# Peptides against a protein of PDB entry 5VVV, part 99

Target 1, 276 residues: chain A of PDB entry 5VVV
Amino acid sequence: FLCGVVEGFYGRPWVMEQRKELFRRLQKWELNTYLYAPKDDYKHRMFWREMYSVEEAEQLMTLISAAREYEIEFIYAISPGLDITFSNPKEVSTLKRKLDQVSQFGCRSFALLFDDIDHNMCAADKEVFSSFAHAQVSITNEIYQYLGEPETFLFCPTEYCGTFCYPNVSQSPYLRTVGEKLLPGIEVLWTGPKVVSKEIPVESIEEVSKIIKRAPVIWDNIHANDYDQKRLFLGPYKGRSTELIPRLKGVLTNPNCEFEANYVAIHTLATWYKSN
Target 2, 276 residues: chain A of PDB entry 5VVV as posed
Amino acid sequence: FLCGVVEGFYGRPWVMEQRKELFRRLQKWELNTYLYAPKDDYKHRMFWREMYSVEEAEQLMTLISAAREYEIEFIYAISPGLDITFSNPKEVSTLKRKLDQVSQFGCRSFALLFDNIDHNMCAADKEVFSSFAHAQVSITNEIYQYLGEPETFLFCPTEYCGTFCYPNVSQSPYLRTVGEKLLPGIEVLWTGPKVVSKEIPVESIEEVSKIIKRAPVIWDNIHANDYDQKRLFLGPYKGRSTELIPRLKGVLTNPNCEFEANYVAIHTLATWYKSN

## One batch from the design tools (peptide; made by RFdiffusion4, then SolubleMPNN)

Design b2_p17_4_s4 (from b2_p17_4, 6 letters changed)
Fold by OpenDDE base, seed 5:
Structure b2_p17_4_s4 (fold): chain B 276 residues (1-276), chain A 17 residues (1-17)
Amino acid sequence: as target 1 above (276 residues)
Amino acid sequence: SKYEKAKEAYFKAARAD
């Protein structure tokens, strides 16, 4: 069961010292996972093709080593979906080289994220792939196999919540394709019925699990404030029955942008997790 | 940009939820 934090918000990423402090707190609270997915880290999303510099490499190596020191699984995410051409072999090779570099930093767990992108493929991709889901699954499977089928590999669908599913969760051709064709060793991220789910009913998890043919990992936006930084979400982790735990592969909270605001959010997630 | 459009779409959805 993956339980911890995803740094997945828009806005200024956490600094390395904050991330190291996070790992210390995660260990103390008996959580086990950190997903590196900061939207405004340029080489994660906007400039995903660009290799890390020597200085950036040193920082990431140090961060990954710190995660290992605190027994936190470090998952490196990349979000190529804004401008990747799935059918272009050069794009696939560029993605492979980027993940090879991160593998050399000592990273062993990875994620491909296709959240917050246009559903329309370019003309070249339409000639090769029958749907957007087929294109995403194809590259995800290829990368997963290329990396030697790592123990932890995550996929974030474009339809990552109930409200983004067309026509709905149980009838989504996109999610059906993901469920049928995504390799079984790849986990699927999900935010619940909504982008920011006030509640995640058990029945909603059963519904999505059926179509994706696996238990999801919750990317939980309950404490996310990137969409309204005039607010801080300081309340406890709530609206999730502990009956969800046996029906999930994990829960990763995407909390407030302000690192210092997240004590209650993360601590109460830990209490929730340990209660079952 | 594609980035800004996607970010704004997320923000709208997140605020509506």
Scores: peptide ipSAE 0.695, ipTM 0.960, DockQ to the pose 0.936
Fold by OpenDDE base, seed 1:
Structure b2_p17_4_s4 (fold): chain B 276 residues (1-276), chain A 17 residues (1-17)
Amino acid sequence: as target 1 above (276 residues)
Amino acid sequence: SKYEKAKEAYFKAARAD
C-alpha cells in the first residue's frame, strides 16, 4: 500500500530542504511514499524534453539519496502530454533518454502523467492510433517495459475523476481502453468522483476499479489549495472510510502549496491509514 | 499557451467541486 504525499500542485515548488524534512516526517508517521510531480517544474511538464544540468542532477541525486535514507519510496513523474507526438519515434526516444538520466540518479520508481491536457491528437497520431487512450497506453507500456518493469510505475489518466469521464465512469471508452490495454503491473491514479472530492464513497471506487481492472492509487486533492491561494486547508483528512484501504493500491495526498501548512493534513492521513 | 489553458481548466473544475 502506497501512502504519503504527491507534490502535484500548480505554484512554487517546494525547495530541497523542505522535501528532505518531508521525508523525515513521513518516516516518523510510518508513511512510505513521495511522488515528485510539481506542475511548475519546467523539466517535469512544459520542457519535459530537456535533460537536467549537472547542477540539477546533483540536487536530484541528493534528494533521492535522502528519500532512501528515510526509507521513503521516491517516485519521479513526468508529464509530456502538452505537446508530445505519440507516433513520433524521436519523441519516444527523447522520453526514454530523460528517464534513463533519472534512473542514473538512483531513481527506481516512475510515473507518466496525462492529466490536464487537450483530448485532441495531432493529424499524425490520428493516423496511427484509434483513440487518445490507445496512444497514451502504447507509450506508457513501451516506457514501462524499457525501464525493465520497475516495481512501482504509475499512470495518470486524462479522465482522472468521475466528472471528467465521458459519458460516465462505467461507460467511458477511454477508461475501458486503459483497463484493457495498460499492462497489469502499472498502477492508475484517481482523484475520486471529483477533482476535489469532499467524499470518496466505497461504491465509487468499486465502479472505477471494475473498468480499469485494478485497484487505483488515490491522488487526493482534499487539502490542495493551488486553485484558491486565498485559502489554507488546515482540517483533518476526512470523507474517506477506512473500508477504502483494502480496495486501494494507495493514497497520496496533494496538500497545500505552503509546506508549513500541511502538518494536520499529513498527520491525519497517517492516523487514518494506521487505523485499519 | 496550452499549459495556461489546461491550468485554468483544472482551476475551474477544482473550484466547482
Scores: peptide ipSAE 0.698, ipTM 0.961, DockQ to the pose 0.942
Fold by OpenDDE base, seed 4:
Structure b2_p17_4_s4 (fold): chain B 276 residues (1-276), chain A 17 residues (1-17)
Amino acid sequence: as target 1 above (276 residues)
Amino acid sequence: SKYEKAKEAYFKAARAD
């Protein structure tokens, strides 16, 4: 069971010292996972093709080493979906080289994210892939296998919540393709019925699990404030029955952008997780 | 940009929830 934090918000990424402090807290609270997915880290999303500089590499190596020190699984996410051409072997090779570099930093867990992108493929991709889901699954499977089928590999669908599913969760051709074609060792991220789910009913998890053919990892936006940074979400982790725990592969909270605001959010997630 | 458009779409969805 993956339980911890995803740094998955828009806005200023946390600094390395904050991330190290996070790892210390996660360990102390018996959480086990950090997903590196800061939207405004340029080489994560907008410039995903660009290799890390020597200086950036040293920082990431140090960060990954710190995660290991605190027994936190460091999952490196990359979001190529804004402008990748899935059918272009050169693009796939570029993605492979980027992940090879991160592997050299000591990273062993990875995520490929297709959240917050257009559903439209380019003409070249339409000639090769039956659907957008097929293109995403193809590259995800290829990367997963290329990396030697790491123990933890995550996929974030473009339809990552109930409200983004067309026509709905249980009938989504996109999610059906993901469920049927995504290799079984790859985990699927999900935010619940909504982008920011006030409640995540058990039935909603059963519904999505059926179509994706696996228990999801919750990317939990309950405390996310990137969409409204005039607000801080300081309340406890709630609206999730502990009956979800045996039905999930994990929960990663995507909390407030302000690192200092997240004590209650993360601590109460830990309490929730340990209560079952 | 594609990034900004997608970001705003996410923000709109997140605020609607």
Scores: peptide ipSAE 0.698, ipTM 0.960, DockQ to the pose 0.934
Fold by OpenDDE base, seed 3:
Structure b2_p17_4_s4 (fold): chain B 276 residues (1-276), chain A 17 residues (1-17)
Amino acid sequence: as target 1 above (276 residues)
Amino acid sequence: SKYEKAKEAYFKAARAD
């Protein structure tokens, strides 16, 4: 069971010292996972093709080593979906080389994220793939296999919540394709019925699990504030029955952008997790 | 940019929830 934090917000990424402090807290609270997915990290999303510099590499290696020191699984995410051409072998090779570099930093867990992108494929991809889901699954499976089928590999669908599913969760052709064709060792991220789910009912998890043919990992936006920085979410982790735990592969909270505001959010997630 | 459009789309969806 993956339980911890995803740094998945828009806005200023946390500094390395904050991330190290996070790892100490995660260990102390018996959480086990950190997903590196800061949307404003240029080489994560906008410039995903660009290799890390020597200086950036040193920082990431140090960060990954710190995660290991605190027994936190470091998952490196990349979001190529803004401008990747799925059918172009050069793009696939570029993605492979980027992930090879991160593997050299000592990273062993990875994620491909297709959140917050246009549903339309380019003309070249339309000639090769029957749907956007087919294109995403194809590259995800290929990368997963290329990396030697790492123990933890995550996929974030474009339809990552109930409100984004067309026509709905149980009938989504996109999610059906993901469920049927995504290799079984790849985990699927989900935010619940909504982008920011006030509640995640057990029945909603059963519904999505059926179509994706696996238990999801919750990307939990309950404490996210990137969409409204005038708000701080200081309340406890709530609206999730502990009955979800046996029905999930994990829960990763995407908390407030302000690192110092997240004590209650993360601590109460830990309490929730241990209360099952 | 594609990035900014996607960000604003997410923000709009998140605020609607």
Scores: peptide ipSAE 0.677, ipTM 0.957, DockQ to the pose 0.940

Design b2_p17_5_s1 (from b2_p17_5, 9 letters changed)
Fold by OpenDDE base, seed 3:
Structure b2_p17_5_s1 (fold): chain B 276 residues (1-276), chain A 17 residues (1-17)
Amino acid sequence: as target 1 above (276 residues)
Amino acid sequence: SEENEIAIKFLKEKAEK
């Protein structure tokens, strides 16, 4: 069971010292996972093709080593979906080389994120793939296999919540394709009925699990505030029954952008996780 | 930029929910 934090917000990424402090807190609270997915890291999303510099590599190596020191699984995410041509072998090779570099930093766990992108394929991809889901699954499976089938590999669908599913969760052709064609060792990220789910009913998890043919990992935006600068939710992790735990592969909270505002968010997640 | 438009859309869709 993956339980911890995703740094998945838009806005200023946490500094390395904050991330190390996070790992210490995660270990102390018996959480086990950190997903590196800062939207404003240029080489994570906008410039995903660009290799890390020597200086950036040293920083990431140090960060990954710190995660290991605190027994936190470091998952490196990349978001190539803004401008990748799925059918172009050069693009696939570029993605492979980028993930090879991160593997050399000592990273063993990875994520491909296709959240917050346009659902239209380019003309070249339309000639090769039957749908956007087919294109995404194809590259994800290829990368997963290329990396030697890592123990933890995550996929974030473009339809990552109930309100993004067309026509709905149980009938989504996109999610059906993901469920049927994504290799079984790849985990699927999900935010619940909404992007920011006030509640995540058990029935909603059963519904999505059926179509994706696996238990999801919750990307939980309950404490996210990147979308509203006036929002500071200091309430406990709530609206999630502990009955979800046996039905999930994990829960990763995407908390407030302000690092110091996240004590309650992370601590109450830990309490929730340990209560079952 | 296109990236900024997508981000703004996403942020709005989060805020409405």
Scores: peptide ipSAE 0.036, ipTM 0.732, DockQ to the pose 0.088
Fold by OpenDDE base, seed 5:
Structure b2_p17_5_s1 (fold): chain B 276 residues (1-276), chain A 17 residues (1-17)
Amino acid sequence: as target 1 above (276 residues)
Amino acid sequence: SEENEIAIKFLKEKAEK
């Protein structure tokens, strides 16, 4: 069971010292996972093709080493979906080279994120792939196999919540393709019925699990404030029955952008997790 | 940028929910 934090918000990423402090807190609270997915890290999303510099490599290696020191699984995410051409072998090769570099930093767990992108393929991809889901699954499977089938590999679908599913969760051709064609060793991220789910009913997890043919990992935006930085979400982790735990592969909270605001959010997630 | 426009769109959808 993956339980911890995803740094998955828009806005100023956490600094390396904050991330190291996070790992210490995660260990102390018996949480086990950090997903590196800061939207405004240039080489994560907008400039995903660009290799890390020597200085950036040193910082990232140090961060990965710190995660290991605190027994936190460091998952490196990349979000190529803004401008990738799935049918272009050069794009696939560029993605492979980027993940090879991160693997050389000592990273062993990875994620491909296709969240917050338009649900359209370019003309070139339409000639090669039957659907957007087929294109995403194809590259995801290829990358997963290329990396030697790492123990932890995550996929974030474009339809990552109930309100983004067309026509709905149980009938989504996109999620059906993901469920049928995504290799079984790849985990699927999900935010619940909404992007920011006040509640995640058990029945909603059963519904999505059926179509994706696996238990999801919750990307939990309950404490996310990137959409309204004038607000701080200081309340406890709530609106999730502990009955979800046996029906999930994990829960990763995407908390407030302000690192210092997240004590209650993360601590109460840990209490929730240990209560089952 | 187009990337920023996409981000703003999804951030708005988060704020409305």
Scores: peptide ipSAE 0.265, ipTM 0.847, DockQ to the pose 0.087
Fold by OpenDDE base, seed 4:
Structure b2_p17_5_s1 (fold): chain B 276 residues (1-276), chain A 17 residues (1-17)
Amino acid sequence: as target 1 above (276 residues)
Amino acid sequence: SEENEIAIKFLKEKAEK
């Protein structure tokens, strides 16, 4: 069971010292996972093709080493979906080289994120892939296999919540393709019925699990505030029955952008997880 | 940029949901 934090918000990423402090807190609270997915980290999303500099490499190596020191699984995410051409072997090779570099930093767990992108493929991809889901699954499977089938590999679908599914969760051709074609060792991220789910009913997890053919990892936006910088979500982790735990592969909270605001969010997630 | 407009759109959709 993956339990911890995803740094998955828009806005200023956390500094390396905050991330190290996070790992210390996660260990103390017997949480086990950090997903590196800061949307405004240029080499994560907008410039995903760009290799890390020597200085950036040293920082990431130090961060990954710190995660290991605190027994936190460091999952490196990349979000190539803004402008990747899935059918272009050079793009796939570029993604491979980027993940090879991160592997050299000592990273062993990875995520491919296709959240917050348009559903439209370019003309070249339309000639090769039957759908956007087929394109995403193809590259995800290829990368997963290329990396030697790491123990933890995550996929974030473009339809990552109930309100993004067309026509709905159980009938989504996109999620059906993901469920049928994504390799079984790859985990699927899900935010619940909504992007920011006030509640995640058990039935909603059973519904999505059926179509994706696996238990999801919850990317939990309950404490996310990137969409409203005037709000801090200081309340407890709530609206999730502990009966979800045996039906999930994990829960990763995407908390407030302000690192200092997240004590209650993360601590109450830990309490929730241990209450089962 | 077009990328920023997409990001802003999704941020708004997060706020409304």
Scores: peptide ipSAE 0.136, ipTM 0.806, DockQ to the pose 0.088
Fold by OpenDDE base, seed 2:
Structure b2_p17_5_s1 (fold): chain B 276 residues (1-276), chain A 17 residues (1-17)
Amino acid sequence: as target 1 above (276 residues)
Amino acid sequence: SEENEIAIKFLKEKAEK
């Protein structure tokens, strides 16, 4: 069971010292996972093709080493979906080289994120792939296999919550394709009924699990505030029955952008997790 | 809605490319 934090918000990423402090807290609270997915990290999303500089590499190596020191699984995410051409072998090769670099930093767990992108393919991809889901699954499977089928590999669907599913969760051709064609060793991120889900009912998890043919990892935006910089979500982790735990592969909270605001959010997630 | 705000932010980030 993956339980911890996804740094998945828009806005200023956490500094390395904050991330190290996070790992210390996660360990102390018996959480086990950090997903590196800061939207405004240039080489994560907008410039996903760009290799890390020597200085950036040193920082990431240090960060990954720190995660290991605290027994926190460091999952490196990349979000190529803004401008990748799935059918272009050069793009696939570029993605492979980027993940190879991160693997050299000591990273062993990875995520491919296709959240917050248009559900559209370029003309070249339309000639090769029957749907957007097929394109995403194809590259995801290829990357997963290329990396030697790492123990933890996450996929974030474009339809990552109920409100983004067309026509709905259970009837989504996109999610059906993901469920049917995504290799079984790849975990699927899910955010619940909504982008920010006040509640995640058990039935909603059963519904999505059926179509994706696996228990999801929750990307939980309950404490996310990147959409409203005037708000801080300081309340406890709530609206998730502990009965979800046996039905999930994990829960990763995407908390407030302000690192210092997240004590209650993360601590109460830990309490929730331990209550099973 | 909060979802719309996230979507707007996403759209802004996309439009800046």
Scores: peptide ipSAE 0.189, ipTM 0.787, DockQ to the pose 0.363

Design b2_p17_5_s2 (from b2_p17_5, 10 letters changed)
Fold by OpenDDE base, seed 1:
Structure b2_p17_5_s2 (fold): chain B 276 residues (1-276), chain A 17 residues (1-17)
Amino acid sequence: as target 1 above (276 residues)
Amino acid sequence: SEENEIAIKFLEEEAKK
């Protein structure tokens, strides 16, 4: 069971010292996972093709080493979906080289994120792939196999919540393709019925699990505040039955952008996790 | 609780900016 934090918000990323402090807190609370996915980190999303500089490499190596010291699984995410051409072997090779660099930093766990992107494939991809889901699954499976089938590999679908599913969760051709063709060792991220789910009913997890043919990892936006800079979400982790725990592969909270605002959010997630 | 103290301290620091 993956339990911890995803740094997955828009806005100013956390500094390296905050991330190291997070790992110490996660260990203390018996949480085990950190997903590196900051939307406004240029080489994560907008400039995903660009290799890390020597200075950036030293910082990431230090961060990954700190995660290992605190027994926190460091998952490196990349979001190539803004402008990748899935059918282009050069694009696939560029993605492989980027993940090879991160592997050299000591990273062993990875994620491919296709959230918050347009559903339209380019003309070249439409000639090769039957759908957007087929293109995403093809590259994800190829990367997963290329990396030697790492123990933890995550996929974030473009239809990552109930409200984004067309026509709905149980009938989505996109999620059906993901469930049928994504290799079984790859985990699927999900935010619940909505982007920000006030509640995640057990029945909603049973529904999505059936179509994706696996238990999801919850990307939980309950404490996310990147969409409203005037609000801090300081309340407890709530609206998630403990009956979800045996039906999930994990829960990663995407909390407030302001690092110090997240004490209650993360501590109460840990209490929730230990209550089953 | 320790949780509430940290949250309050953060809010007080942000209110001074």
Scores: peptide ipSAE 0.035, ipTM 0.589, DockQ to the pose 0.032
Fold by OpenDDE base, seed 4:
Structure b2_p17_5_s2 (fold): chain B 276 residues (1-276), chain A 17 residues (1-17)
Amino acid sequence: as target 1 above (276 residues)
Amino acid sequence: SEENEIAIKFLEEEAKK
């Protein structure tokens, strides 16, 4: 069970010292996972093709080493979906080289994120892939296999919540393709019925699990505040029955952008996780 | 809000440890 934090918000990323402090807190609370997915880290999303500089490499190596020191699984996410051509072998090779670099930093766990992108393929991809889901699954499977089938590999679908599913969760051709074609060792991220789910009913997890043919990892936006910079979500982790725990592969909270605002959010997630 | 009251109580309890 993956339990911890995803740094997955828009806006100013956490600094390296905050991330190290996070690992210390996660260990103390017996949480086990950090997903590196800061939307406004340029080399994570907008410039995903760009290799890390020597200085950036040193920082990431230090961060990954710190995660290991605190027994926190560091998952490196990349979001190539803004402008990748899935059918282009050069693009796939570029993605491989980027993840090779991160692997050299000591990272062993990875995620491919296809959230918050247009559902349209380019003309070249339409000639090769039957659908956008087929394109995403193809590259995800290829990368997963290329990396030697790491123990933890995550996929974030473009339809990552109930409200984004067309026509709905149980009938989504996109999610059906993901469920059928995504390799079974790859985990699927899900935010619940909504992007920000006030509640995640057990029935909603059973529904999505059926179509994706696996228990999801919850990317939980309950405490996310990137969409409203005037608000801090200081309340406890709630609206999730503990009966979800045996039906999930994990929960990663995407909390407030303000690092110190997250004490209650993360601690109460840990309490929730241990209550089962 | 009820949530904020819970958070405040939590912080108060943790500050005593």
Scores: peptide ipSAE 0.024, ipTM 0.639, DockQ to the pose 0.025
Fold by OpenDDE base, seed 3:
Structure b2_p17_5_s2 (fold): chain B 276 residues (1-276), chain A 17 residues (1-17)
Amino acid sequence: as target 1 above (276 residues)
Amino acid sequence: SEENEIAIKFLEEEAKK
């Protein structure tokens, strides 16, 4: 069971010392996972093709080593979906080389994120793939296999919540393709019925699990505030029954951008996780 | 809605490119 934090917000990423403090807190609270997915890391999303510099590499190596010191699984995410041509072998090779570099930093766990992108394929991809889901699954499976089938490999679908599913969760052709064709060792990220789910009913997890043919990992935006600078949710981790735990592969909270505001968010997640 | 606010934030970040 993956339980911890995703640094998945838009806005200023946490500094290395904050991330190290996070790992210490995660270990202290018996949480085990950190997903590196900061939207404002240019080489994570906007410039995903670009290799890390020597200086950036040293920072990431230090960060990954710190996660290991605190027994936290470091998952490196990349979001190539803004401008990747899925059918172009050079693009696939570029993605492979980028993930090879991160593997050299000591990273062993990875994620491919296709959240917050346009659902239209380019003309070249339309000639090769039957749908956007087919294109995404194809590259995800290829990368997963290329990396030697890592123990932890995550996929974030473009339809990552109930409200983004067309026509709905149980009938989505996109999620059906993901469920049927994504290799079984790849985990699927999900935010619940909404992008920011006030509640995640058990029935909603049963519904999505059926179509994706696996238990999801919750990307939980309950404490996210990157979309509203006035939002500061200091409430406990709530609206999630502990009955979800046996039905999930994990829960990763995407918390407030303000690092020091996250004590309650992370601590109450830890209490929730240990209560079952 | 919260989803609209996230979508706006996404568009704002895309406009910085």
Scores: peptide ipSAE 0.027, ipTM 0.621, DockQ to the pose 0.338
Fold by OpenDDE base, seed 5:
Structure b2_p17_5_s2 (fold): chain B 276 residues (1-276), chain A 17 residues (1-17)
Amino acid sequence: as target 1 above (276 residues)
Amino acid sequence: SEENEIAIKFLEEEAKK
């Protein structure tokens, strides 16, 4: 069971010292996972093709080493979906080279994120792939196999919540393709019925699990404030029954951008997780 | 901007609460 934090918000990323302090807190609270997915890291999303510099590599290696020291699984995410051409072998090769670089930093766990992108393929991809889901699954499977089938590999679908599913969760051709074609060792990220789910009913997890043919990992935006940084979500982790735990592969909270605001959010997630 | 698109998505979800 993956339980911890995703740094998945828009806005100023946490500094390396905050991330190291996070790992210490996660270990202390018996949480086990950090997903590196800061949207405003240029080399994570906007410039995903660009290799890390020597200085950036040193920082990232130090961060990965710190995660290991605190027994926190460091998952490196990349979000190529803004401008990738899935059918272009050069794009696939560029993605492979980027993940090879991160693997050389000592990273062993990875994620491909296709959240918050246009649900349309370019003309070239439409000639090669039957659907957007087929294109995403194809590259994800290829990358997963290329990396030697790492123990932890995550996929974030474009339809990552109930409200983004067309026509709905149980009938989505996109999620059906993901469920049928995504290799079984790849985990699927999900935010619940909504992007920011006030509640995640058990029945909603059973519904999505059926179509994706696996238990999801919750990307939980309950404490996310990147959409309104004037607000701080200081309340406890709530609206999630402990009955979800046996039906999930994990829960990763995407908390407030303000690092110090997250004590209650993360601590109460840990209490929730240990209560089962 | 992408920030705006996501902010809109989150705000739309929050406004439905």
Scores: peptide ipSAE 0.032, ipTM 0.663, DockQ to the pose 0.141

